Peptides against a protein of PDB entry 3QIS. Designs and how they scored, part 202

Target 1, 334 residues: chain A of PDB entry 3QIS
Amino acid sequence: PSLELSRREFVFENVKFRQLQKEKFQISNNGQVPCHFSFIPKLNDSQYCKPWLRAEPFEGYLEPNETVDISLDVYVSKDSVTILNSGEDKIEDILVLHLDRGKDYFLTISGNYLPSCFGTSLEALCRMKRPIREVPVTKLIDLEEDSFLEKEKSLLQMVPLDEGASERPLQVPKEIWLLVDHLFKYACHQEDLFQTPGMQEELQQIIDCLDTSIPETIPGSNHSVAEALLIFLEALPEPVICYELYQRCLDSAYDPRICRQVISQLPRCHRNVFRYLMAFLRELLKFSEYNSVNANMIATLFTSLLLRPPPNLMARQTPSDRQRAIQFLLGFLL

## One batch from the design tools (peptide; made by RFdiffusion4, then SolubleMPNN)

Design b2_p20_8_s4 (from b2_p20_8 with S1M N9S E13K E16N R19K)
Fold by OpenDDE base, seed 4:
Structure b2_p20_8_s4 (fold): chain B 334 residues (1-334), chain A 20 residues (1-20)
Amino acid sequence: as target 1 above (334 residues)
Amino acid sequence: MPSFEEIHSEISKEINELKE
């Protein structure tokens, strides 16, 4: 069997978080026999492509003289955003289109990624006084490395190293402040806040706004700004409550005194963000008559974002663990 | 715990200094 491919080189320019890009090509069976095609893993790979790439269809049959369109879809989710922001991964891949009893065809994927404050660590963002698109990629790597070292020191209760001439970190990321300031000013009376989805176009505008500027006002509806806060918290590489404290939060869930002690052991930036968000959410609860927000809804929603199970435990979370996690957050909302 | 207004006002000072 043999195939003709209309294109073998694909360039995805200016790839952004949550923005789908598509490139299409055709494959044609120019042989005299039916053929089965599939995208196959390279040597030592478990998957035929990187997590931010997919082919559709990824397999199929072609009769003689049949042609099929294949879509190459590039989409950076929360699962790929962090490694792309750091430059650990890049918009580069090689796809192997295999023919059963035939030849392999190689496709080259290339492009560039535009960094986002979404999927960047809280520690790095606290050091980042300018929009992320103004920060050189080399400096982003340094900020993530320095942030990891500060997190580890804070968890170990190590004496703060002398504040060398490094600029003092922000108490919380400016991006979190921008979202919370907007919601506090304009959304306290918004009916169905955190219950109504935002608009996808507005969400992209909000992300681009936070990545490129320090605006006076965030664009979009209150629902889109509220959803952008949820997306931001979900995309964090380390949740606001660090994975190392997850089990202790569950174990303490019915003791409000122990819960507060566990939170006091968070890294400085994580602890500040947690306290700030809990204060904001308690403020929103005062307006429940207007915004339809209640403590159980908020605790249920934010538990999955703030108190995530470690990746190794995700598949083992019981209904009891989920209820304990919700109860832990309720103790800070009431 | 401090009120939201207290915490938010403190943080707002630091963020407003970034706009100058």
Scores: peptide ipSAE 0.712, ipTM 0.974, DockQ to the pose 0.942
Fold by OpenDDE base, seed 1:
Structure b2_p20_8_s4 (fold): chain B 334 residues (1-334), chain A 20 residues (1-20)
Amino acid sequence: as target 1 above (334 residues)
Amino acid sequence: MPSFEEIHSEISKEINELKE
């Protein structure tokens, strides 16, 4: 069997978080026999492509002289955004299109990723006084490394922050402030806030706005701005409540005093963000007659975002653990 | 816990300094 491919090199320019890009090519059976094609893993890979890439269809049959269109879809989700922001991964891959009882065909995927404040650590964002797209990629790497070291020092309760001439980190990321400031000003009376989904186009505009500017106003509907806050919190490489404190939050869930003590042990930026968000959510609850927001809904929604199980425990989360996590958050909303 | 307005006002000062 043999195939003809219309293209073998694909370039995905300016790949962004949550923005789907598609490139198409054709494969044609130029042989005299039916053939089966599939994308196969490279040597030592478990998958035929990186997590941000997909082929559709990834397998199929072609009759003699049949042609099929294959879509190569690039989509950076929350699962790939952090490693792309850090430059640990890149928009580069090689696909192996295998032909049963035939030869392999290699496809080259290349491109560039545009960093996002979504999927960037709270520590790095607190040091980032400019929009992420204004920050050189080399400096983003340094900011993540420095942020890790500062987190460790903060957890160890070691030496006071050296009064060295390093610019003081922000109390909270400017991006969180921008979202919360908008929601506080314009969305407190928004009916079905956090219950109505935003518009995908508006979400992309909000992401691009936060990545490129410090705006006076966030674009889009209140629902889109609210969902952007949820997406931001979900995309954090480490949740607002650090993984190290997850179990202690569950264990303390019914003791409000211990809950506050656990939160006091968070790194400064995480602790500030947690307190800020809890204060904001308590403010929204005062407007429940207008926005239909209640403490149980908010606790249920935000618990999965703020208090995530460590990746190794995620598959083992019990309904009891989830209820404890919700109860922990409720103690800060009521 | 401090009010939202108190916390938000404090943070707002710091963020507004970034716009200057």
Scores: peptide ipSAE 0.710, ipTM 0.974, DockQ to the pose 0.914
Fold by OpenDDE base, seed 3:
Parts: sequence; structure tokens; C-alpha cells
Structure b2_p20_8_s4 (fold): chain B 334 residues (1-334), chain A 20 residues (1-20)
Amino acid sequence: as target 1 above (334 residues)
Amino acid sequence: MPSFEEIHSEISKEINELKE
């Protein structure tokens, strides 16, 4: 069997977080026999492609003189955004299109990724006084490395930041401030806040706005700005409550004094963000008559974002652990 | 605990310095 491919090289320019890109090509069976095709893993890979790439269809049959269109879909989710922001991964892959009892055909995927404040650490964002698209990629790597070292020093209660770090970090990321400032000014009376989904086009505009500018106003509806805050918190490489404190939050969930002590042990940026968000959410709860927001809804929604189980415990989370996690946050909302 | 307005006002000063 043999295939003809209309294209073998694909370039995905300006790939962004949550923006789907598609490239199409045709495969044709110019043989006299039916053939089965499939995308197969390379020798050392578990998957036929990187997590941000998909082929559709990824397998199929072609009769003699049959042609099929294959879509190559590039989509950067929360699961790929952090490694692309750091430059640990890139928009580069090689796909192997296998033909049963035939040849392998190689497809080259290339392109460029545009970094996002979504999926960047709280520590790096507190050091980032300009929009992420203004920061050289080399400096982003340095900011993540320095941020990791400072997080570890803070958790160990080691000596304060050596005064030799040229610039004082922000108390909270400017991106979180921008989202919260907008919601506080314009969304306190918004009916069904955090319950109505945003518009996908507005979400993309908000992401692009936060990545490229420090705006006076965020574009889009209050629902889109509220959802952008949820997406931001979900995309964090480490949740606002660090993984190291997860179990202690569950163990303390019914003791408000111990809960406050656990939060006091967070790294400075994480502790500031947690206190800021809890203060904001308590403010929104005062307007519950207008915005339909209640403490149980907010605690349930934000628990999955702020108090995520460590990756090694995700598969073992019990209903009791979820209830303790919700109870922990309720103690800061009431 | 400080009010939201107190915390937000303190942070707002630091963010406004980034716009200058």
C-alpha cells in the first residue's frame, strides 16, 4: 500500500492559550488495495503527539482511490500552558502516519507560542511589573527559577529576601488586581455572577488584554471577567494554597484558629492573594440579594481552584476530603 | 481582618505606580 499526502509541513504561528488553531491536509490511497492508516507513537513516546496537538481522524481505512481530510488541531489548555510559558516545551512535534504493511510518513509540526500570564506562577507574576508579552523569554525563565528559590526559602522560614534582589515584588499579581478591581467596581450587583458563563470571544480578548497591557478597564461582560478570574486560578501551576499545605487545611477545617495559622505559613505572594480573594469574596456576599452569590456556592466553586489536591493525591480524593476543603474556605467567607 | 477596601486601596497604590 502507498499514500499520497497533500502536505507534510505545518506551521502554527502565534499560538495562544485557549485559542484553537487548525491545519488540514489530504491523504489519498493511490494503490490498488485497501489500506489502514494510524498515527503511532515514536519509539520512546507513550502518545502519537504532544498534549497540545490532536489529529482528527487519528486512524481510518481508505479504499483504492479514496481521499480523506485530516485536521491537525493545536489547542493549549491549562495542562500545557505552564511548560510552554517557561519554554520547557515548544510548538514543535513530529507525527508518524503509519500505513499497515506499508511505509511510515513523517509530518513536521512547527510554530511559535506567545506567553501568557495564565499558567505563570504567582511568584513570577509578583516580580513581573510589565505585561508578560513585553518580558523577554530569557527573563521569564530567570523569573521562574528565582521565584521557585524564593518560595522554598519562604516555606523554610529562612532569612528574608536578600536586599540585593534589584526590585521589590508586588504584593499580588497585577493581573489578579485588574480582574478583582473590575469585578468590585462593576459586578457587585451583577445577577448570577460566577454562575453564568462568559463569552469565548470576550474571554480571549480579556486574556490578550492582560498579556499585552495594564488597562484602565478590562473588555467584556462582567460574566466574562468573572470567568477569566476562575480560568486564571485554574491555570496556576501551583494553586493559591500551596500543595504542601493541602493536608493541613483538611485536618484544620473545623478549627478556625488552626486554619488561620496554616494560611500564615503560605509563601508571601500566595498568602497575600488568598487574603485578597477572601476579602473580595466576603465583599461580594454583602450584595447576595443582587448578585445571587451565597457562601456555599462560592466555597464550592473556589475550593476546586484554590485548594487543589497534590497530583499524587488527586485520584484518592474522598467525598470527606472535598467536604473538609469546602469547610476550610467557609471559615474565611463567614 | 482588614476590610476589602483597606487591602484593595493598599494594593492599588502599588499598581498605579506601574502606570507612571
Scores: peptide ipSAE 0.711, ipTM 0.974, DockQ to the pose 0.936
Fold by OpenDDE base, seed 2:
Structure b2_p20_8_s4 (fold): chain B 334 residues (1-334), chain A 20 residues (1-20)
Amino acid sequence: as target 1 above (334 residues)
Amino acid sequence: MPSFEEIHSEISKEINELKE
């Protein structure tokens, strides 16, 4: 069996978080026998492609002189955004199109990724006084390394960072402030806030806006801005409540005094963000007659975002653990 | 706990200094 491929080199320019890109090519059976094709893992790989790439179809049969279109889909989810932001991974891959009892055909994937404040650590964002697209990639790497070292220092030593005024981290990421400021100004009376989904086009505009500017106003509907806050919190490499404190939050869920003590042990940036978000959500609850928001709904929604189980415990989260996590947040909303 | 307005006003000063 043999195949002819219309293209073997693919370039994905300006890949962004949550923006789907597609490139297409044709494969033709130029042989005299039916053939089965499949994308196969390289030697030592578990998957035929990186997590941000997909082929559709990834396998199939071709009769003699048959042609099929294959789509190569590039999509950066929350699972790939952090490693692409740090430059640990890149928009580069090699696909192996295998022909049963035939040859392997190699496809080259290349391109560039545009960094996002989504999937960047709270510590790095607190040091990042400019939009992420204005930050040199070298400095972005340094900010993540420094953020890790300061998180460790803050966990080990209650030493006030006596950092000079120019190097002082922000109390909270500017991106969180921008989202919360917009929602506070314009969304307190929004019916079905956090219950109605945003528009995908508006979400992309909001992400691009936060990555490239410090705007006076965020574009899009209140629903899109609200969903962008949820996406931001979900995309964090570490949740607002650090994984190290997860079990202690569950164990303290029915003691409001212990809950406050657990939160006091968070790194400065995480603690500030938590307190800021809880204050904002309590403010939204005052407008429940207008926005249909209640404490149980908000606690349920934000629990999965703010108080995530460590990756090793995700598969073991019981309904009781979820209820304790919700009860923990309720103690800050009431 | 401080009110939202108090916390937000304090943070707003720090963010507005980034626009100058």
Scores: peptide ipSAE 0.711, ipTM 0.974, DockQ to the pose 0.937

## One batch from the design tools (peptide; made by RFdiffusion4, then SolubleMPNN)

Design b2_p21_1_s1 (from b2_p21_1, 13 letters changed)
Fold by OpenDDE base, seed 5:
Structure b2_p21_1_s1 (fold): chain B 334 residues (1-334), chain A 21 residues (1-21)
Amino acid sequence: as target 1 above (334 residues)
Amino acid sequence: SAEEYFRKVSSELAEIIASLR
């Protein structure tokens, strides 16, 4: 069997977090026999493509003289954003289109990724006093390395060195402050806050705004700003409550004194963000008659974002573990 | 209180972030 491909080289320019890009090409059976095609893993890979790439269809049958359109979809989710932000991964791949009893066809994927504050560590963002798109990639790497060292020092309760006033980390990332300050100022009386979805176009504008500027006002509806905060917390490489404390949070869920002690052991940035968010959410609860927000709804919603099970335990989370995690957060909201 | 803490931290960050613009 043999195929003709309309294109073999694909370039995805200016790839952004949560922005779908599509490139299409045609494959034609120019042979005399039916053929089965599939995208196959390379020798050392478990998957036929990187996590941010998909082919649709990824397999199929072609009759003689049949033509099919294949879509190459590039989408950076929360699962790929961190490794692309760090430059550990890039918008580069090679796809192997295999024919059963035929030859392989190689497709080259290339492009560039634009970094996002979404999927960046809390420690790096506390050091980042400019929008991420203004920060040189070399400096992003240095900020992540320094952030790792600070996390370890903070866990060891080492006194921060007196870094000069210009180099002192923010207490909370500017991106979290911008989102929370907007919600506190404009959304306290918003009906169905955190219950109504945002608009996808507005979410993209909010992400681009936070990545490229320090706005005075965030664009979009209160619902879109609220959802952007949820997306931000979900995309964190390390959740606001570090994975190392997950089990201790569950074990302490019904003892408010032990819960507060567990939170005191968080790294400085994580502890500050947790306290700031809980204080904000308690303020929103005062407006429950206007915004329909209650403690059970908020605890249920934010538990999956703030208190994530470690990756090795995700598949084993029991309904009891989820209820304990909710109860842990309720102790800070009531 | 949690309210006083929130308002204090928000105000301190507002001043810092205004200086970054």
Scores: peptide ipSAE 0.627, ipTM 0.967, DockQ to the pose 0.941
Fold by OpenDDE base, seed 4:
Structure b2_p21_1_s1 (fold): chain B 334 residues (1-334), chain A 21 residues (1-21)
Amino acid sequence: as target 1 above (334 residues)
Amino acid sequence: SAEEYFRKVSSELAEIIASLR
């Protein structure tokens, strides 16, 4: 069997977090026999492509003289955003299109990624006083390395770093403040806040706005701004409650005193963000008559974002563990 | 209070972020 491919080189320019890009090509069976095609893993790879790439269809049959359109879809989710922001991964891949009893055809994927404050660590963002798109990629790497070291120091020493006033980290990332300040000013009376989804176009505008500027006003509806905060928290490489404290939060869930002690052991940036968010959510709960927000809804929603199981435990989370996690957050909302 | 803390931190950050624009 043999195939003719309309293209073998694909360039994805200006790839952004949560923005789908598509490139299409055709494959044609120019042989005299039916053929089965499939995208196959390279040597030592478990998958035929990187997590931010997919082919559709990824396999199929072609009769003689049949043609199929294949879509190559590039989509940076929360699972790929952090490694692309750091430059650890890039918009580059090689796909192997295999024919049963035939040849391999190689496709080259290339492009560029535009960094986002979404999927960047809380520690790096606390040091970042400019929009991320204004920060050189080399400096982003340095900020992540420095942030890792500061997280470890904060866990071990509990000592306030006496950093000079000019280099002092923000107490909370500017991006979190911008979202929360907007919601506090404009969304306290918003009916169905955090219950109504935002608009996908508005979400992209909010992300682009936070990545490129320090806006006076965030664009979009209150629902889109609220969902952008949820997306931001979900995309964090390390959740607001660090993975190291996950089990201790569950074990303490019914003791409010121990819960507060566990939170006091968070790295400075994480602890500040947690306290700030809990204080904000308590303010929203005062307006429950207007915004339909209640403590159980908020605890249920934010538990999956703030108190995530470590990746190695995700598959083992029980309904009891989920209930303990919700109870842990309830102790900070009531 | 949680309210006093929220307002204080929000105000302090507002001043800082205004200076970054």
Scores: peptide ipSAE 0.598, ipTM 0.964, DockQ to the pose 0.943
Fold by OpenDDE base, seed 3:
Structure b2_p21_1_s1 (fold): chain B 334 residues (1-334), chain A 21 residues (1-21)
Amino acid sequence: as target 1 above (334 residues)
Amino acid sequence: SAEEYFRKVSSELAEIIASLR
């Protein structure tokens, strides 16, 4: 069996968070026998491609002289955004198109990723006084390393040694302030706030705006700005309530004094973001007659974003754990 | 209060962010 491929090299330029790109090619059975094709893992890989790449179809059957179009889809989700932002992963892959009882065909995937403030750590963003697209990738790596060290020092309650003139970090990331300040000014009376989806085009414009500028006003509807805040919180590599405190939040859920003590043990940036968001959400609850926002709805929505189970516990989350997590957050909204 | 805290932090950040533009 033999295949002819219309193309073997694919370049995905300017790949962005949540922006789908597609490249297509044809495969043709120029043989005299039917053939089955499939994309197969390389020797050390569990999957035939990286998490941000998909082939469609990834397998199939071709009669003699049959042709099929294959789509190569590049999509950076919350699951891939952090490793691409850090440069730990890149828009590079090799696909192996296997022909049953035939030859392997190699496809080269290349391109470039444009970093996003979405999927960047709260610690790095508190140090980042410019839009992420203005920050050299080498400096992003340094900011993440410095941020890890600050997180560890903060958890250990180590007094920052007044060593060198490190620029004072922001109390809250500028991106969170921009989103929250916009919602507070313009969305307090918005009916069905956080319940109505935004527009995908507006979400992309908001992401691009936050990645490239420090706007005076965020573009798009109040629903799109509200959803952008949810996407931002969901895309964080570590949730606003650090994984290390997850179980303690559940255990304290019915004791408001212990809940406040647990939050006081968060890293400085995480604690500031948590307090800022809770204060904002309490302000929105004052307008519940206009925006249809109530404490139970907000607690249910934001608990999944702010208080995520650690990866090792994700498969074990009980309905009781979810209810405790909601109760923990309710103690800060009421 | 939570309101006073929110307004204070929002105002302090507004001044800082305005200086970054």
Scores: peptide ipSAE 0.611, ipTM 0.965, DockQ to the pose 0.939
Fold by OpenDDE base, seed 1:
Structure b2_p21_1_s1 (fold): chain B 334 residues (1-334), chain A 21 residues (1-21)
Amino acid sequence: as target 1 above (334 residues)
Amino acid sequence: SAEEYFRKVSSELAEIIASLR
C-alpha cells in the first residue's frame, strides 16, 4: 500500500480558547491495492494526538486512486486551556498516519496559543491588573508561581505583609467584576437568565474582550454575558471552592454554621470570589419575578461550577454527593 | 447584609478598575 499526502506541515496561528481552527489535507491511494489508514499513538502516548487536536476522519479505507479529505481540528477546551495559558503545553504535535501493511507518514502540527483569562487561576488574575494579552508569558508563569505561594500563605493564615498599595492583589479578578457588574446593571430583569444559552459568536467576542481590554461594557446579549460567567467559572483550573475543601463542604452541607467556617478556610482570593458571587446571586434572586431565576435552579447550575469534585473523585460522585453539594450552595443563597 | 457587601465590593472594585483603564 502507498499514500500520497497533499500536505504534511500544519501551522495554527493565534489559537484561542474555544475558537475552532481547521486545516484540511488530502490523502490519495496511489497504489494498486485498497488500503486502510489510521492515526496511531506515538511510542509511550495513549492517544494519537494532544487533547486540543482532532483528525476527522481518523481512520478509513481507500480504494486505488481514491482520495479523502482529512480535517485537522484545533480546539482549546476547558481541559487544555490552563496548560496552554501557563506554557506547560504548546500548539505542537506530531501525528502518525499509519497505513496497514505499509509505512508511517508523519504530520507536523505547530502554531501559537494566545493566553486567556479563562483557565487562569483566581490568584493569578487577582494580581493581574492588565488584560492577559498585555502580560508577557514569562510574567504569567511568575504570577502563577506567586499565586501558589500566596495560596499557601493564606491557608496558613499568614497576614499578608503590607505590600505597597500599587502591588496589592485585587479582592476579585477584574474579569469576574466586569461580568458580574454587567449582569447586575443590565440583566437583573432579563427573562430566563442563565436558562437561555448565549450566542457562540458573542461568547467569543466576550472572551476576546476580557482577554484584550478592560471594557466599560461587555459586548453581547445578557444571555451571552451570563453564559460567559459560567464558562469562566467552569474553566478555572481550581474551582472557586478549592478541591481541598470539597469533602468538608459535602459533610457540612446541612449545617450552615459549619458551611461558613469551611468557606472561611478558603484562600483569600477564592473566599472573596465565593462571597462576591453568592452576594450577586442573592441580589439576582430578588428579581425572580422578572428573570425566572430561583434558588434551586441557581444552586443546581452553580454547584457543578463552584464545587467540583477533585479529578480523582469525579467518576465516583454519587447522587447523594451531588445533593449535598447543592444543599451546601443553597445555604448561601437562601 | 449580603446586599451591602455586594454593593460595597462592587463599588470598591469599580474605582480600582476605572483606575486601570
Scores: peptide ipSAE 0.593, ipTM 0.963, DockQ to the pose 0.938

